Peptides against a protein of PDB entry 5Z08. Designs and how they scored, part 18

Target 1, 168 residues: chain A of PDB entry 5Z08
Amino acid sequence: RQKDEWAKKTSSLMKQLDWFIGEHLGAMLAAEELGGPVVGELMEIDPDDLSAGFNAHGKLKKATSQPDLDRRQRRIDDIWGPQDEQGQAHKRKRGADEALAASAEMRDLIEQLMNKLVEAGGDNSATYVEIPRESAAARFLVRSKVAMFHPNDARRLRLVDFGRDLDD
Target 2, 222 residues: chain B of PDB entry 5Z08
Amino acid sequence: GLPRLIDAIEEASKIPAKRRQTPIKPTIEKLTTHLYTHGASPDSLLRLADLLTLRNHLDQASLAAITRNLYPSSTVSDEVVLRFIGALGHGQLKPTLALQALFLRWLVMVYHLLENPGVLGQVYGVLFDLLDTAAIRPQLCHLLALVTRRKHVRPFRIQAILTLSRQTGGDPNLTGLLRVFKNYYPEIIVGDATKGRASAFKHPDPQWRQHLDEIQQRRSEA

## One batch from the design tools (peptide; aimed at target 1 F20 M114 L159)

Design b1_p12_2_s2 (made by RFdiffusion4, then SolubleMPNN; from b1_p12_2 with T2M V11L W12S)
Fold by OpenDDE base, seed 5:
Structure b1_p12_2_s2 (fold): chain B 168 residues (1-168), chain C 222 residues (1-222), chain A 12 residues (1-12)
Amino acid sequence: as target 1 above (168 residues)
Amino acid sequence: as target 2 above (222 residues)
Amino acid sequence: SMLEEIYQRLLS
């Protein structure tokens, strides 16, 4: 009974995680890979942009959108925004493909990280996953404090030991 | 076929239930069975979207049954999406808020089949302005969570959600949407209002998803 | 659980 409840809970959580990755995170990670906004990174909204009075229609008065915001926004808009008809279909397909790829990468990476932690049996040296690249997925996991890089090798990523870090 | 069933329902929808020569329920059941088995083509989806969104004499149970079985066999066009978006909000000619919630749920469940997901981004403001409508807020927040891009995360919208979150006592759907916003702007002080349980925006119906996938796979084999 | 914590941290 308890094992079955645990299995059901774990399966449910995995499905939730898969959904979150596939439906929410993948697109954002793909946008980051394509030079969009960094997921979970403190984007300095210029306090002036926040303080820039909204017109009666809720539009920010033309505070000078920081060129970097505009560049990132253009890239996102290029991926996900309305473009002209013919170029849109290809860009949309590409964006969808990249979102799927990012979702798959994130899912696989999380699975590898969890598996390595379990397999290591308490040996911290054996908990590292080798990553082929510093992907948006890898960076996001680090920013989210889910994973950490090896101090001397950015190609090695491990899951944060949640049991130890909660007690310190 | 599906077109003939739609024709019959379209004609019946023009006539008050009390004046119909034949009960429409058997035809609705045939339609929903067909939709469940085969899905709807883009053309059929458009026609069904009109039946669902335009004021007619169809009963709410029939409209809900069609919506619950509205499996696309292929893609969902911008036109279909816009029909459902246009049906949202308050108005005497608009569908009931309960039906609108089903439409939003449907849009969430078929989001991956949109020919142009960007169409929802274009109407983001329309969707966002409906967040005060409690009856559709859960599904609306879920849809907005899928649709939100950095360009949509504006200070006024952040403030609007924060204000609405306070007014609602921390609606978990609003908290979930704020978390999506925070992913684009982590400096968003999700104040004490977000200490609450956020909605995870899980897929509304896993069985519906699975059945949709089966319908979509048959298209790839044909 | 590890999965719960991962999920919570990804959502944070």
Scores: peptide ipSAE 0.319, ipTM 0.396, DockQ to the pose 0.297
OpenDDE base, seeds 1, 2, 3, 4: peptide ipSAE 0.305, 0.314, 0.312, 0.296; ipTM 0.386, 0.398, 0.401, 0.427

Design b1_p12_2_s3 (made by RFdiffusion4, then SolubleMPNN; from b1_p12_2, 5 letters changed)
Fold by OpenDDE base, seed 5:
Structure b1_p12_2_s3 (fold): chain B 168 residues (1-168), chain C 222 residues (1-222), chain A 12 residues (1-12)
Amino acid sequence: as target 1 above (168 residues)
Amino acid sequence: as target 2 above (222 residues)
Amino acid sequence: SMIEEIYLRLTS
């Protein structure tokens, strides 16, 4: 009941948030995941360095062979690289798919973070969401001061307690 | 002729205004009148580009007046373009941002006279990295709108514009540039960043264009 | 509200 009332009262804000994530943030996060600049930081990144992707700290990864970054970077290069004729439609679809995927990841992560905070009932230890990777979404939430990593475990993310931060 | 006027201004530019024996203003007026009437040859353009972009003792009003009358009588070389591009940004030796905006405006207006339009594409990154500089952003976005090709539309640049658009509250010039990007990649998700007011990047000065065309036509008849 | 704070921080 309270969750439903909260959902109803916040429905407009949720729609705005969903819109923001879908229409703005998803593309930016996808770009970051794909070696684009860190969302919110103007990085002087050489186009060649952008192809290398960013590390978990928002710094340019040196072209170390991390297969998953290589896969996303390949997707970027496929999407935004020099178009050979036949690849354009597939590349376009992949870019849209990456933006959608990033949006979905951000939405899901925010939802999980909110749900865990509500469920924890004040137990800070129970507020952590386990994240499979340090995604652009996770990093952005931390940079935006929406979430914090567990001090000892970068795979655990929690929502910032805004009530306490406002009172302090 | 124009070379002698440039010689006089070059010499005067080495000396602080207070130490000049003769006022430079009459010579600047003769120069601008000559430029307005005849335009500048490629050689004269290069010399004038150096006067405009290198730190000297010329006053800002004189530099602006020269820039406003910088009609090419022929083509614009890569070297001239690169002088103006090199003068952009922040630095103690760089021209004022107001003058840089005039240079960018000039490049927009003479874009069709470039010997090699591709030269701007080669320095695309330099131009793009200056988008955060509010004072030159309108003209910079316009120039980028002309220069942008598919190869320049990269995820990082899309994100950079989106981020900057958010930070600026949706600058219409950035929105206009995003629309240009979207023309190359319709799948770019720009959300409401493109729903807002966008600059149409119209010619900055139709009268200047007309006068340039008249100067260019006289060359074809000679 | 929590969602307002999230939105404000994400959009800042």
Scores: peptide ipSAE 0.337, ipTM 0.372, DockQ to the pose 0.275
OpenDDE base, seeds 1, 2, 3, 4: peptide ipSAE 0.327, 0.333, 0.336, 0.332; ipTM 0.367, 0.449, 0.420, 0.442; seed 3 fails the geometry check

Design b1_p12_2_s4 (made by RFdiffusion4, then SolubleMPNN; from b1_p12_2, 5 letters changed)
Fold by OpenDDE base, seed 3:
Structure b1_p12_2_s4 (fold): chain B 168 residues (1-168), chain C 222 residues (1-222), chain A 12 residues (1-12)
Amino acid sequence: as target 1 above (168 residues)
Amino acid sequence: as target 2 above (222 residues)
Amino acid sequence: SMLEDIYLRLTA
């Protein structure tokens, strides 16, 4: 009974996690991998800059010729500009594929981290997963305090022991 | 069975309370008890959605009681979802804003049972345009937090939510929704309006969730 | 639960 309830709760939570990863996190991680902004970093951008940037019709007000505005404007125009239908379709497809790949990577990484923790039976040295690269997924897990890198090896990642960290 | 109870309530809903031959409350109690015990099939959900969303002579307490016990035994169809979405907003023929808030809360709680979650994404604009309605905003922001995809995060919507956040003095639900937007576009300047407390959009009723899970498990065993 | 904590931290 308790095992079944735990299994059910675990399954439900895993489904929620899978949904969150697939529907929200994957696209963000893909954006980070593609050189977009870091997931979870509060980019403090002033709301007044957004309000100054967009007219009442949601179009960016062409503010005057300052070059830094041009880069932001280009990024906004690259995000929102009339991309040719073919270029938009290809960019959307690539973005969708990258989001799926990032979702799969995050899901697999979490699963490996959880499995290693269970298999280790309390041996902290055995809880590390070897990661092939420092992915956006791995970095996000560390920033979120879900995982920790090995102190001496950034290729080794483990789950934070949530049970011990509450007792310390 | 449940269909007969719905039949009786449908017939009673056509008649003003003062003109009914029999009190409806006992039938509503039987319905809510049945729903709590067994849940509602897709067909029953559709009929109940019509009872809840269409103007009739049922009292608000009865409508609220049905909504609070509206456990799906299976999936939730697009048609059921669209009935509830169509009932949102201001209008003489629409349910009360209090009841609309319960509908939105229900949609949040059953989101994982939708046959096609994409249906909510198709009506995203309708939902988003209701954010100015304070009475439903908390549940609406929660639902939008679930529904929002990259395609929905548009400049005009970013601006609209920022403007509304300023106008509301930084409503935590709007701040929470802005964080969801920022997740898709981390470059979104969420100014001082997001330095405030954001809603975490936690499950609105853990006990309801647990009971729903119990009802859903019985189906998987059948 | 560990999964709850993971979920909460990922969604924070």
Scores: peptide ipSAE 0.326, ipTM 0.414, DockQ to the pose 0.311
OpenDDE base, seeds 1, 2, 4, 5: peptide ipSAE 0.314, 0.323, 0.318, 0.325; ipTM 0.368, 0.447, 0.439, 0.439

Design b1_p12_3 (made by RFdiffusion4)
Pose (drawn by RFdiffusion4):
Structure b1_p12_3 (pose): chain A 102 residues (1-31, 98-168), chain B 214 residues (1-190, 199-222), chain P 12 residues (1-12)
Amino acid sequence: RQKDEWAKKTSSLMKQLDWFIGEHLGAMLAAEALAASAEMRDLIEQLMNKLVEAGGDNSATYVEIPRESAAARFLVRSKVAMFHPNDARRLRLVDFGRDLDD
Amino acid sequence: GLPRLIDAIEEASKIPAKRRQTPIKPTIEKLTTHLYTHGASPDSLLRLADLLTLRNHLDQASLAAITRNLYPSSTVSDEVVLRFIGALGHGQLKPTLALQALFLRWLVMVYHLLENPGVLGQVYGVLFDLLDTAAIRPQLCHLLALVTRRKHVRPFRIQAILTLSRQTGGDPNLTGLLRVFKNYYPEIIVSAFKHPDPQWRQHLDEIQQRRSEA
Amino acid sequence: ATMVRFYIEELM
């Protein structure tokens, strides 16, 4: 099957993203850098793991977030995540993976 | 003759205007004239794109003059296209929004000359996420309308464009893009973009006809 | 638009 290539591509891409978060983003967020990288990654991992866990239930894809988390503000500003309209302490990913003809 | 002019513009591009041993306006005009007559080669286009895209000491009037006369001879590379894509939106590394509108206008006018038009499809999200920026929205919509293929019409983009249409009170450029979206998915709830400058199109065609000569 | 946005889109 062609499945593990979609796995190989994903494991490879995940590492490239973590490298980018650690080398470039965490330092930008500080303005320590190491702390910002770890929390951003944890948040993205939690965000992505849940979006698929819901499959069809669009309502269950919110994660709890500290009040003034800069990681969520960046992710929302970068249009990779969205706050819940009723309150801003829960967050979901934009659902890039959902496709009509997937 | 053209590379020598670019070499001069590149050096003047590195130092402030008052410290220049010569006014640059005469040299910018020579470049503008040469580009009008002969077009820009693939390599010259790449160098000009760097000058238009990176932060330097060139003034706005000179950059706009160059952009307006950026008629390609032959083709347009991915290297050139991506530099203009990376120049879009807000950020300290990026050019003015006015120049960005000119770059987007230029990409529409030279869309048929790209060596790899699919490259715009590979950065579709970069273009799309910038629709909120009103200063460049009309030009963005026209380019996105040419670039949109079925694979790009995803539910999150459908919803985002609908929300933006409602919150802006109905931008006709947004509804024009939604029309293109509906061509791929008619299930969607319901300006046919014209060429932005016909004389520029005509002048480009004249310059491009030299490719048939040998 | 950011590089993070680009990578996340590719992941999915």

Design b1_p12_3_s1 (made by RFdiffusion4, then SolubleMPNN; from b1_p12_3, 9 letters changed)
Fold by OpenDDE base, seed 5:
Formats: sequence, structure tokens, C-alpha cells
Structure b1_p12_3_s1 (fold): chain B 168 residues (1-168), chain C 222 residues (1-222), chain A 12 residues (1-12)
Amino acid sequence: as target 1 above (168 residues)
Amino acid sequence: as target 2 above (222 residues)
Amino acid sequence: PSKLREMIEKIF
């Protein structure tokens, strides 16, 4: 009974988390990855805002133009170059694609973190996920006090064990 | 005038020192004295940037002396900046790392005179990828500290600095640059790498700055 | 951030 109620609550929370990641957090993380505001400084970011770009201080710029594709490796200045008409539709699509990519990274990271926590069987040293980069997703989880980096290795991230802090 | 001195040095730079009919040192001294007194115009700066950055037969002491006296009388163009940035790295045709460090120091000292400070932001990747070069790292970190904006603070660059900081035993210049990054992203975990002494990135030469300000003021009064 | 923490704290 208690396990079933816990499983139902966990499932409900996971659905809410997935929704939050997809509907809100993905766009904000994408904005941060684009050199925009840190997640929490802007409450809502439209995909169109992601397409418009950010100034040197992470503030939204007015929509300037040409949306060339390969974002993560592209120079930020090349992402925000001058606007042709065909460019707006491609920009909106790219804003959406980056939000989707950020959402996928967050989901995958949470899944890996949760899996490692379960696999570790209470060994805190075994709960670390190796991350290829300090993503906006990783930083968000740390800033949210949900995850922490290894003190000596910023490539290793783990969930904060909230359960143990209650039993001590 | 300054153009004639540059002409003479340009011609001498094409000829090996042993084959020159006249020693170039007196002409270099006249040039550096002129630069110290009057500064260099934008056109003269470009020509001098080419002399400093392109492979020629000028000796390292002469090149260093010109660089140390390279006072702009007005603004510094994007073209001049790009000459110095293009001269950075390990290529056989590139200036010595010692001269590259002087060029980076110069860019720091004239940063406020750039016609477009954004030009350095456009070449941020080129600058950042040279952080592993120990000989230029101090000046490079200082320049990056001035140039860095939120758009440049990327996860891969954060990780690259963290990795390099560990590999270097916590270079204070890298720690200083990490602090600049952390100003944009407070959540960056710098670990033990930032417990150490960080560079404050103070002006490299206050006397040079004062003299530059005097040269710049004379232009505003003319 | 606070909501995410609360959600994760409820899952674990």
C-alpha cells in the first residue's frame, strides 16, 4: 500500500517535472546556453525571444536575421547576423529546436542522476554522473540545490541525497 | 616625420642586418622618440602593426622597443587589432611568444581607445584557445577579463578553464578569469582552483597609461 | 528552482 502510493506520487511528480521541462525550463536553458540570462532571471522566454538574441549582458536584442543551423559550435555573433525573410521562419524553428535540445539534455541528465543514485545503494561516491560539459541543465540543478558537483572534479555531478539528511 | 621613419624601417626590414649598409638602430631610436612624444596616427599604427607582426629582418629588441612606445595619438582601428590577434600562436611565421605577450599587454592598455571594442569579442574563440600557451597566458587572461561577456561564458569554456587550472596547479590568472566567468554565472563551481590567489588584472603600467593620457589630451586641444 | 527541489525531495 505505501509503496503503491509512493509509486503513484512519484509517477505524478515525474509527469509534472517532464511537463515543466518541456514547457518552460527547456526554453530558459536554451537561452542560457545562447548567452542569455541565467535561469531564474527571466520567468518566461518565448522561442521567438530565443531567435531574437541576447546582448553582451544577456538581455534580449531586437530580432536580427540570418539563422544558420549548427548552434552549439557556431559563434554567437554568427547566430545573430542580419535578417532575410526566409530567415525568420528558420529562426523560429531554431529557437524551438534549441528548446527541445535543452529539454532533452535536462531529461537525460535527470535520468542519469536518478539511475546512479539508485545503483549506488547508499554509496555517495558511486552516485556521480560524468558530464561531458557543465551544461545549463547541470548548472540549473546545482543552483536549485538539487545536484552538486564533486568538490575536486567539475565533470562529476550527483543528486543531493535529501533522504539521508532527514535520517541524521 | 613619422611616415619617413616608418619608410626607412620598412625598407631596412627587408634586408638581413649583416647586409644593411647603415645600422637601423638610430632610425629605431628616432621612431621610438617620435612615438613617445607625439604618438602614432591610425595610419601609422597600421604600418607599425605590420612591421611588428609580419616576419621581417628586424631584431627582437627593436620590435620590443617599438611595441613599448606604441602610443596611439587617437583611436585604434579594428584592422590594427586584427593584425595583433593574427600574430598570436605557434606558427613559424608568427612573432616570438615574448613579443606576443607585449602585443596582448598593449591591447589591454589601449582597450579604451578601440574604435570597436566588440572586435575582440568576435575573435574571443581565437584568444581563448591560446590559454594553454603559458608564455602569453597572463596577458591573455587580462585581455579576456576585459572582453568577456555573458555570450562568451559557455559550458565548454568553463570546463576548459577548470581543466587547465587543475593542470597548471591553479594559475592565478586562470583563477581571475574564472571569477569573471562566475560574475555571469554564480553557480559555476570552481572548487579548490579558486581558493588560491587570483590576479586582480590591474593596469600593467600606470606610467604608460599616464603618458598615453597626456598624448590623447594634446590631440583634443589641437 | 524551488518547485523542482520540492518535486525531487518528494520523489526521494
Scores: peptide ipSAE 0.023, ipTM 0.267, DockQ to the pose 0.211
OpenDDE base, seeds 1, 2, 3, 4: peptide ipSAE 0.024, 0.020, 0.018, 0.022; ipTM 0.269, 0.273, 0.256, 0.259; seeds 1, 2, 3 fail the geometry check

Design b1_p12_3_s2 (made by RFdiffusion4, then SolubleMPNN; from b1_p12_3, 8 letters changed)
Fold by OpenDDE base, seed 2:
Structure b1_p12_3_s2 (fold): chain B 168 residues (1-168), chain C 222 residues (1-222), chain A 12 residues (1-12)
Amino acid sequence: as target 1 above (168 residues)
Amino acid sequence: as target 2 above (222 residues)
Amino acid sequence: PSVLRQMIEEIF
């Protein structure tokens, strides 16, 4: 009985989370990955603002030349290209594709984090997920105090065990 | 007395206006005068709630007149509240959206007289899901502003308000509701859409409030 | 952020 209620509650929350990721968080994470505002510091990103372009006052710090950043930077330049109707349609499509990609990345990351937490059986050392990069998704979870990096390895991320922190 | 007036209106409500032997308007006027003078008991409120919320042959002007004079002489039961909540939304059997707006306004004005204010918190989802209905949104946002607690401020609802605010060009009532949400979660970034004027959710009718207070005071003296 | 935390806190 309690397990079934918990399973139903968990399923409901997962559906809400999936919805939130798909409808909102994905676009915001995509914006952050594209040099937009940091998710949770600036919740101001309208999906339409993703389509309209960020106003010039966000200091685009020149992120250093990793080659995969150059492809995204080219996508940024293409997303910021001239305001003709065809350019806007292509911008909207690319923005939607980046939002979908960010949504998928966040879903996958959450799934991995949850799976590791369940598999660890209470061993906090076994709860870490290896992340290939510090993504907007990973940073968002950390800023949200939902996840934390390993103290000595920023490639390892785990969920914060909120059940244990209530006993302290 | 009030019960006899309600009886007469209930019977008349079953009959189409064109088939009534006697005009209902004089009886409605007697009812509204009685309600204005004495208010409605809990039992009378329930009966009137049924007349207002259930499909019948009463005209919209009569229903609106009853609603505008629906002064509780005592408390408002959960059952009465649920009748009005159950009457909200779209459907052929539902009251008109104009009448629904009057019901929501009434609930706002009598909120302090509810036997259990928590009943509205239990139906919070039902109320929240109606925010897209423009005709009732002002009163609905006001009611939600009163009802909202931390448990109701959920991510999906925050975002639903933000999305709807954008779609509506920044409805001041939605902005007002979002400010209520922000009181529970200060970190909610209300984007540029909330640079707009928010509704202050002031009492909808100060004269109605004063008259209600006079009716309620007479009960405490009896 | 706090919203996601609360969602996760409700799941675990």
Scores: peptide ipSAE 0.019, ipTM 0.291, DockQ to the pose 0.313
OpenDDE base, seeds 1, 3, 4, 5: peptide ipSAE 0.017, 0.019, 0.019, 0.019; ipTM 0.276, 0.236, 0.282, 0.226; seed 1 fails the geometry check

Design b1_p12_3_s3 (made by RFdiffusion4, then SolubleMPNN; from b1_p12_3, 8 letters changed)
Fold by OpenDDE base, seed 2:
Structure b1_p12_3_s3 (fold): chain B 168 residues (1-168), chain C 222 residues (1-222), chain A 12 residues (1-12)
Amino acid sequence: as target 1 above (168 residues)
Amino acid sequence: as target 2 above (222 residues)
Amino acid sequence: PSELRRLIEEIF
C-alpha cells in the first residue's frame, strides 16, 4: 500500500517534472547553450534580448556588433536574426527545435541520474553519471543544488542525496 | 432560517428557469438579505459553495449576488476553499470566468478567516498555472500574493511570471506578484518591463470588510 | 532549479 502510494506520487512528480522540462526549462537551457543567460542566475531574459543575442559574459550584444564568425553566435543570429516575416518563422522554428533538443538532453540526464541513484543501493560512489560535456542541463542541476560534480572529475555528476545530507 | 432558504434554492437549481413554477428571484433576495444580516455558518457556506461551483440552472446574476453576500459568520473550512479552487479554470462544467473572478476575490477577502491558510499553499501550483487566464489574473495575483511563501518562490515560477509579464505588456498584477517574490529572493531582477506600476493588492472592498467585521463581532458576543 | 530539487527530493 505505501509502496503503491509512493509509486503513484513518484509518477505524478515525474509527469510534473517532464512538463516543466518541456514547457519551461528546455527553452531556457537552449538559450543558455546558445550563449544566453545562465538559467537561474540571470532571470531577466527578455525574449527581445534573447533575439539580440548575448556576449560571452551573458550581456546583451548590441545589434551593431559584427557577426561573430563563431558558429554558436551564428546559431543565435540564425535563431534571432532580422525580423522579416520569413526570418521570424524560421527563427521560431529553430528556437523550438533547440528547446526540444535541450528538453530531451535534460530528460535523459535526469533519467540517468535517477537510475544511477537507484542502482547504487546507497553507495554514493556508484551514483555518478559520466557526462560527455558540461551541458547547460548539467550546470543547471548543479546550480539548483540537485546535482553535484565529483570533486576531482567534472565529467562525473550525481544527484544530491537529500536524505543523507540532512542528517550530516 | 438560512437552511430552508438554501433548500429552496437547491431544489430550484435543479430545474431550468423556463420550467420553474415560481420565480427564484424572491428567494435569492431573501437569501442575500439573510446572508447580509447574519452571515453563513460553516455548514451553510459549504452548501452555498456547492450551489456556486457546481453546474446548475441558477442564472449568473443570482450566483453573483450570492457570492457578493457570502459573509462567513465564523471560519471558512478547507472543504469550502477547495470547492472554490476546484471551480477555477477552463471547462464546460466550470463556472464562468466572471464568477471565478468573484470567487477569487471572495477568497482574498476572507483569507484571514480560513481555518487552515496552508490549504491554499498546497494548491499553489493549481492557482499559479491559471495566471495565463486574463479574466481571473487580477484576483489570482492578489490571492497568490497572500499565499506565497519562500517554498513557492521557485526559479521556474519566477521565469513564468517574467515571461507572462512580457507577453501581457507588463500586467501590473504580475509585477505586483513578482515584487512579492522579490521579497523572498532580492536577487530577482525585475526587468525594465516590470519597472511599471505594480499592483499594491489593496483590499478589494473596504465596505465589505467592514460589514464582515460586524458579522464576525456578533458571533463573538453570542 | 528548486522545484526540480523538490521534485527530485520528493521522488527520492
Scores: peptide ipSAE 0.029, ipTM 0.312, DockQ to the pose 0.340
OpenDDE base, seeds 1, 3, 4, 5: peptide ipSAE 0.029, 0.028, 0.023, 0.028; ipTM 0.267, 0.312, 0.258, 0.279

Design b1_p12_3_s4 (made by RFdiffusion4, then SolubleMPNN; from b1_p12_3, 9 letters changed)
Fold by OpenDDE base, seed 5:
Structure b1_p12_3_s4 (fold): chain B 168 residues (1-168), chain C 222 residues (1-222), chain A 12 residues (1-12)
Amino acid sequence: as target 1 above (168 residues)
Amino acid sequence: as target 2 above (222 residues)
Amino acid sequence: PSELRVMIEQIF
């Protein structure tokens, strides 16, 4: 009975988390990855500034035709390319694609963090997930005090153990 | 004039948006237009720095718009610099990290207009201790690259950057800052962390720079 | 951020 209630509650919370990631967090994380506002610290970026795209340093790029832009920077430039109707449609589509990608990255990261916590069986050294980069997702979890980096290796991320603080 | 616009915004900043009798946006637009056209005097810069850095009821878009148009018409005082530095980091009364990143970017862009560039060297430790904050790290590394002198390149700071560089997988901004450190101490072993692409710390906004230069030139002709 | 923390604290 208590296990079933816990499983139901966990399932409900996971659905709410998935909803929150998909409906709100993914777009904000995508905006942060594109050089927009940091999630949880809403800078109202002018929608027009959003629509011009961010450089690798979070600045609006002028549409410079330089071919050597990485795929993500191309995504930004096409999200924020010229205000023609096709550009706006491609922009909206690409913005949606980045929001979906950010949502997927956040979901995957949370899943990995949760799985490692369960697998570790109380061994804190085994709770770390290897992250390929310091993503907006990873930073958000750390800012939220949900996750923490390994003190010596910020490629290693773990959930904060909220359960242990209850027994002390 | 600019003082009256600031007065109106200061009064509006004390009141929650839902309780304001009039929308503040038209006054913000007038302010930003004035700043874009004429820049801000030292006195106006100080008042605007307080509006940007102190907790008030202004929306983040308005704060960002003011920051993006914060062209000095003359010099930037130590007091203005210290307001922005004091606003950095984590805290309930501090501006958002995104706004802090804009402040750091602004400091980079106006660095040549500081009355005393040495003031940033005096607060070097405060800036350096914020390198762990990923949201501001790019602009912070750029500012530190401008500010760093031989006296700041200490063994503990070298080790801190090396550690943080390993932890971040070789953040290009940290690699860029390590190169600045290596210019003062060539013997610094940066290891595999330097094999990555370093940030070149190019001017963040050439158009903003050009417009700033135009505002500064008009002052010299008056 | 606070909502996510509360959600995760309730899961665990």
Scores: peptide ipSAE 0.025, ipTM 0.237, DockQ to the pose 0.289
OpenDDE base, seeds 1, 2, 3, 4: peptide ipSAE 0.023, 0.024, 0.023, 0.024; ipTM 0.263, 0.268, 0.220, 0.274

Design b1_p12_4 (made by RFdiffusion4)
Pose (drawn by RFdiffusion4):
Structure b1_p12_4 (pose): chain A 102 residues (1-31, 98-168), chain B 214 residues (1-190, 199-222), chain P 12 residues (1-12)
Amino acid sequence: RQKDEWAKKTSSLMKQLDWFIGEHLGAMLAAEALAASAEMRDLIEQLMNKLVEAGGDNSATYVEIPRESAAARFLVRSKVAMFHPNDARRLRLVDFGRDLDD
Amino acid sequence: GLPRLIDAIEEASKIPAKRRQTPIKPTIEKLTTHLYTHGASPDSLLRLADLLTLRNHLDQASLAAITRNLYPSSTVSDEVVLRFIGALGHGQLKPTLALQALFLRWLVMVYHLLENPGVLGQVYGVLFDLLDTAAIRPQLCHLLALVTRRKHVRPFRIQAILTLSRQTGGDPNLTGLLRVFKNYYPEIIVSAFKHPDPQWRQHLDEIQQRRSEA
Amino acid sequence: VRMLIEQIMEHR
């Protein structure tokens, strides 16, 4: 099957993203850098792992967030995540993976 | 003759205007004239794109003059296209929004000359996420309309464009893009973009006809 | 970030 290539591509891409978060983004978030990288990654991992866990239930895809988390503000500003409209302490990913003809 | 002019603009591009041993306006005009007559080669286009995209000491009027006369001879590379794409939106590394509108207009006018038009499809999300920026929205919509293929019409983008249409009170450029979206998915709840400058299109065609000569 | 996340999500 062609499955593990979609796996190989994902494991490879995940590493490239983590490198970018550690090398470039964490430092930008500081204005320590190491702390910002770890929390951004943990948040993205939690966000992505849940979006698929819901499959169809669009309502269950929110994660609890600290009050003034800069990581969520960046992710919302970058249009990769969205706050819940009723309250801003829960967050969901934009659902890039959903496709009509997937 | 053209590379020599670019070499001069590149050096003047590195130092402030008052420290220049010569006014640059006469040299900018020579470049503008040369580009009007002969077009820009693939390599010259790349160098000009760097000058238009990176932060330098060139003034706005000079950059706009260059952009307006950026008629390609032959083709347009991905290297050129991506530099203009990377120049879009807000940020300290990026050019003015006015120049960005000119670049987007230019990409529409030279869309048929790209060596790899699919490259715009590979950055579709970069173009789309910038629709909120009103200063460049009309030009963005036109270019997105040319770039949109079925694979790009995803539910999150359908929803995002509908929300933006409602919040802006109905931008006709947004509804024009939604029309293109509906062509791929008619299930969707319901300006046919014209060429932005016909004279420029005509002048480009004249310059491009030299490719048939040998 | 935006592009990488989209690419990962496509492959999943």

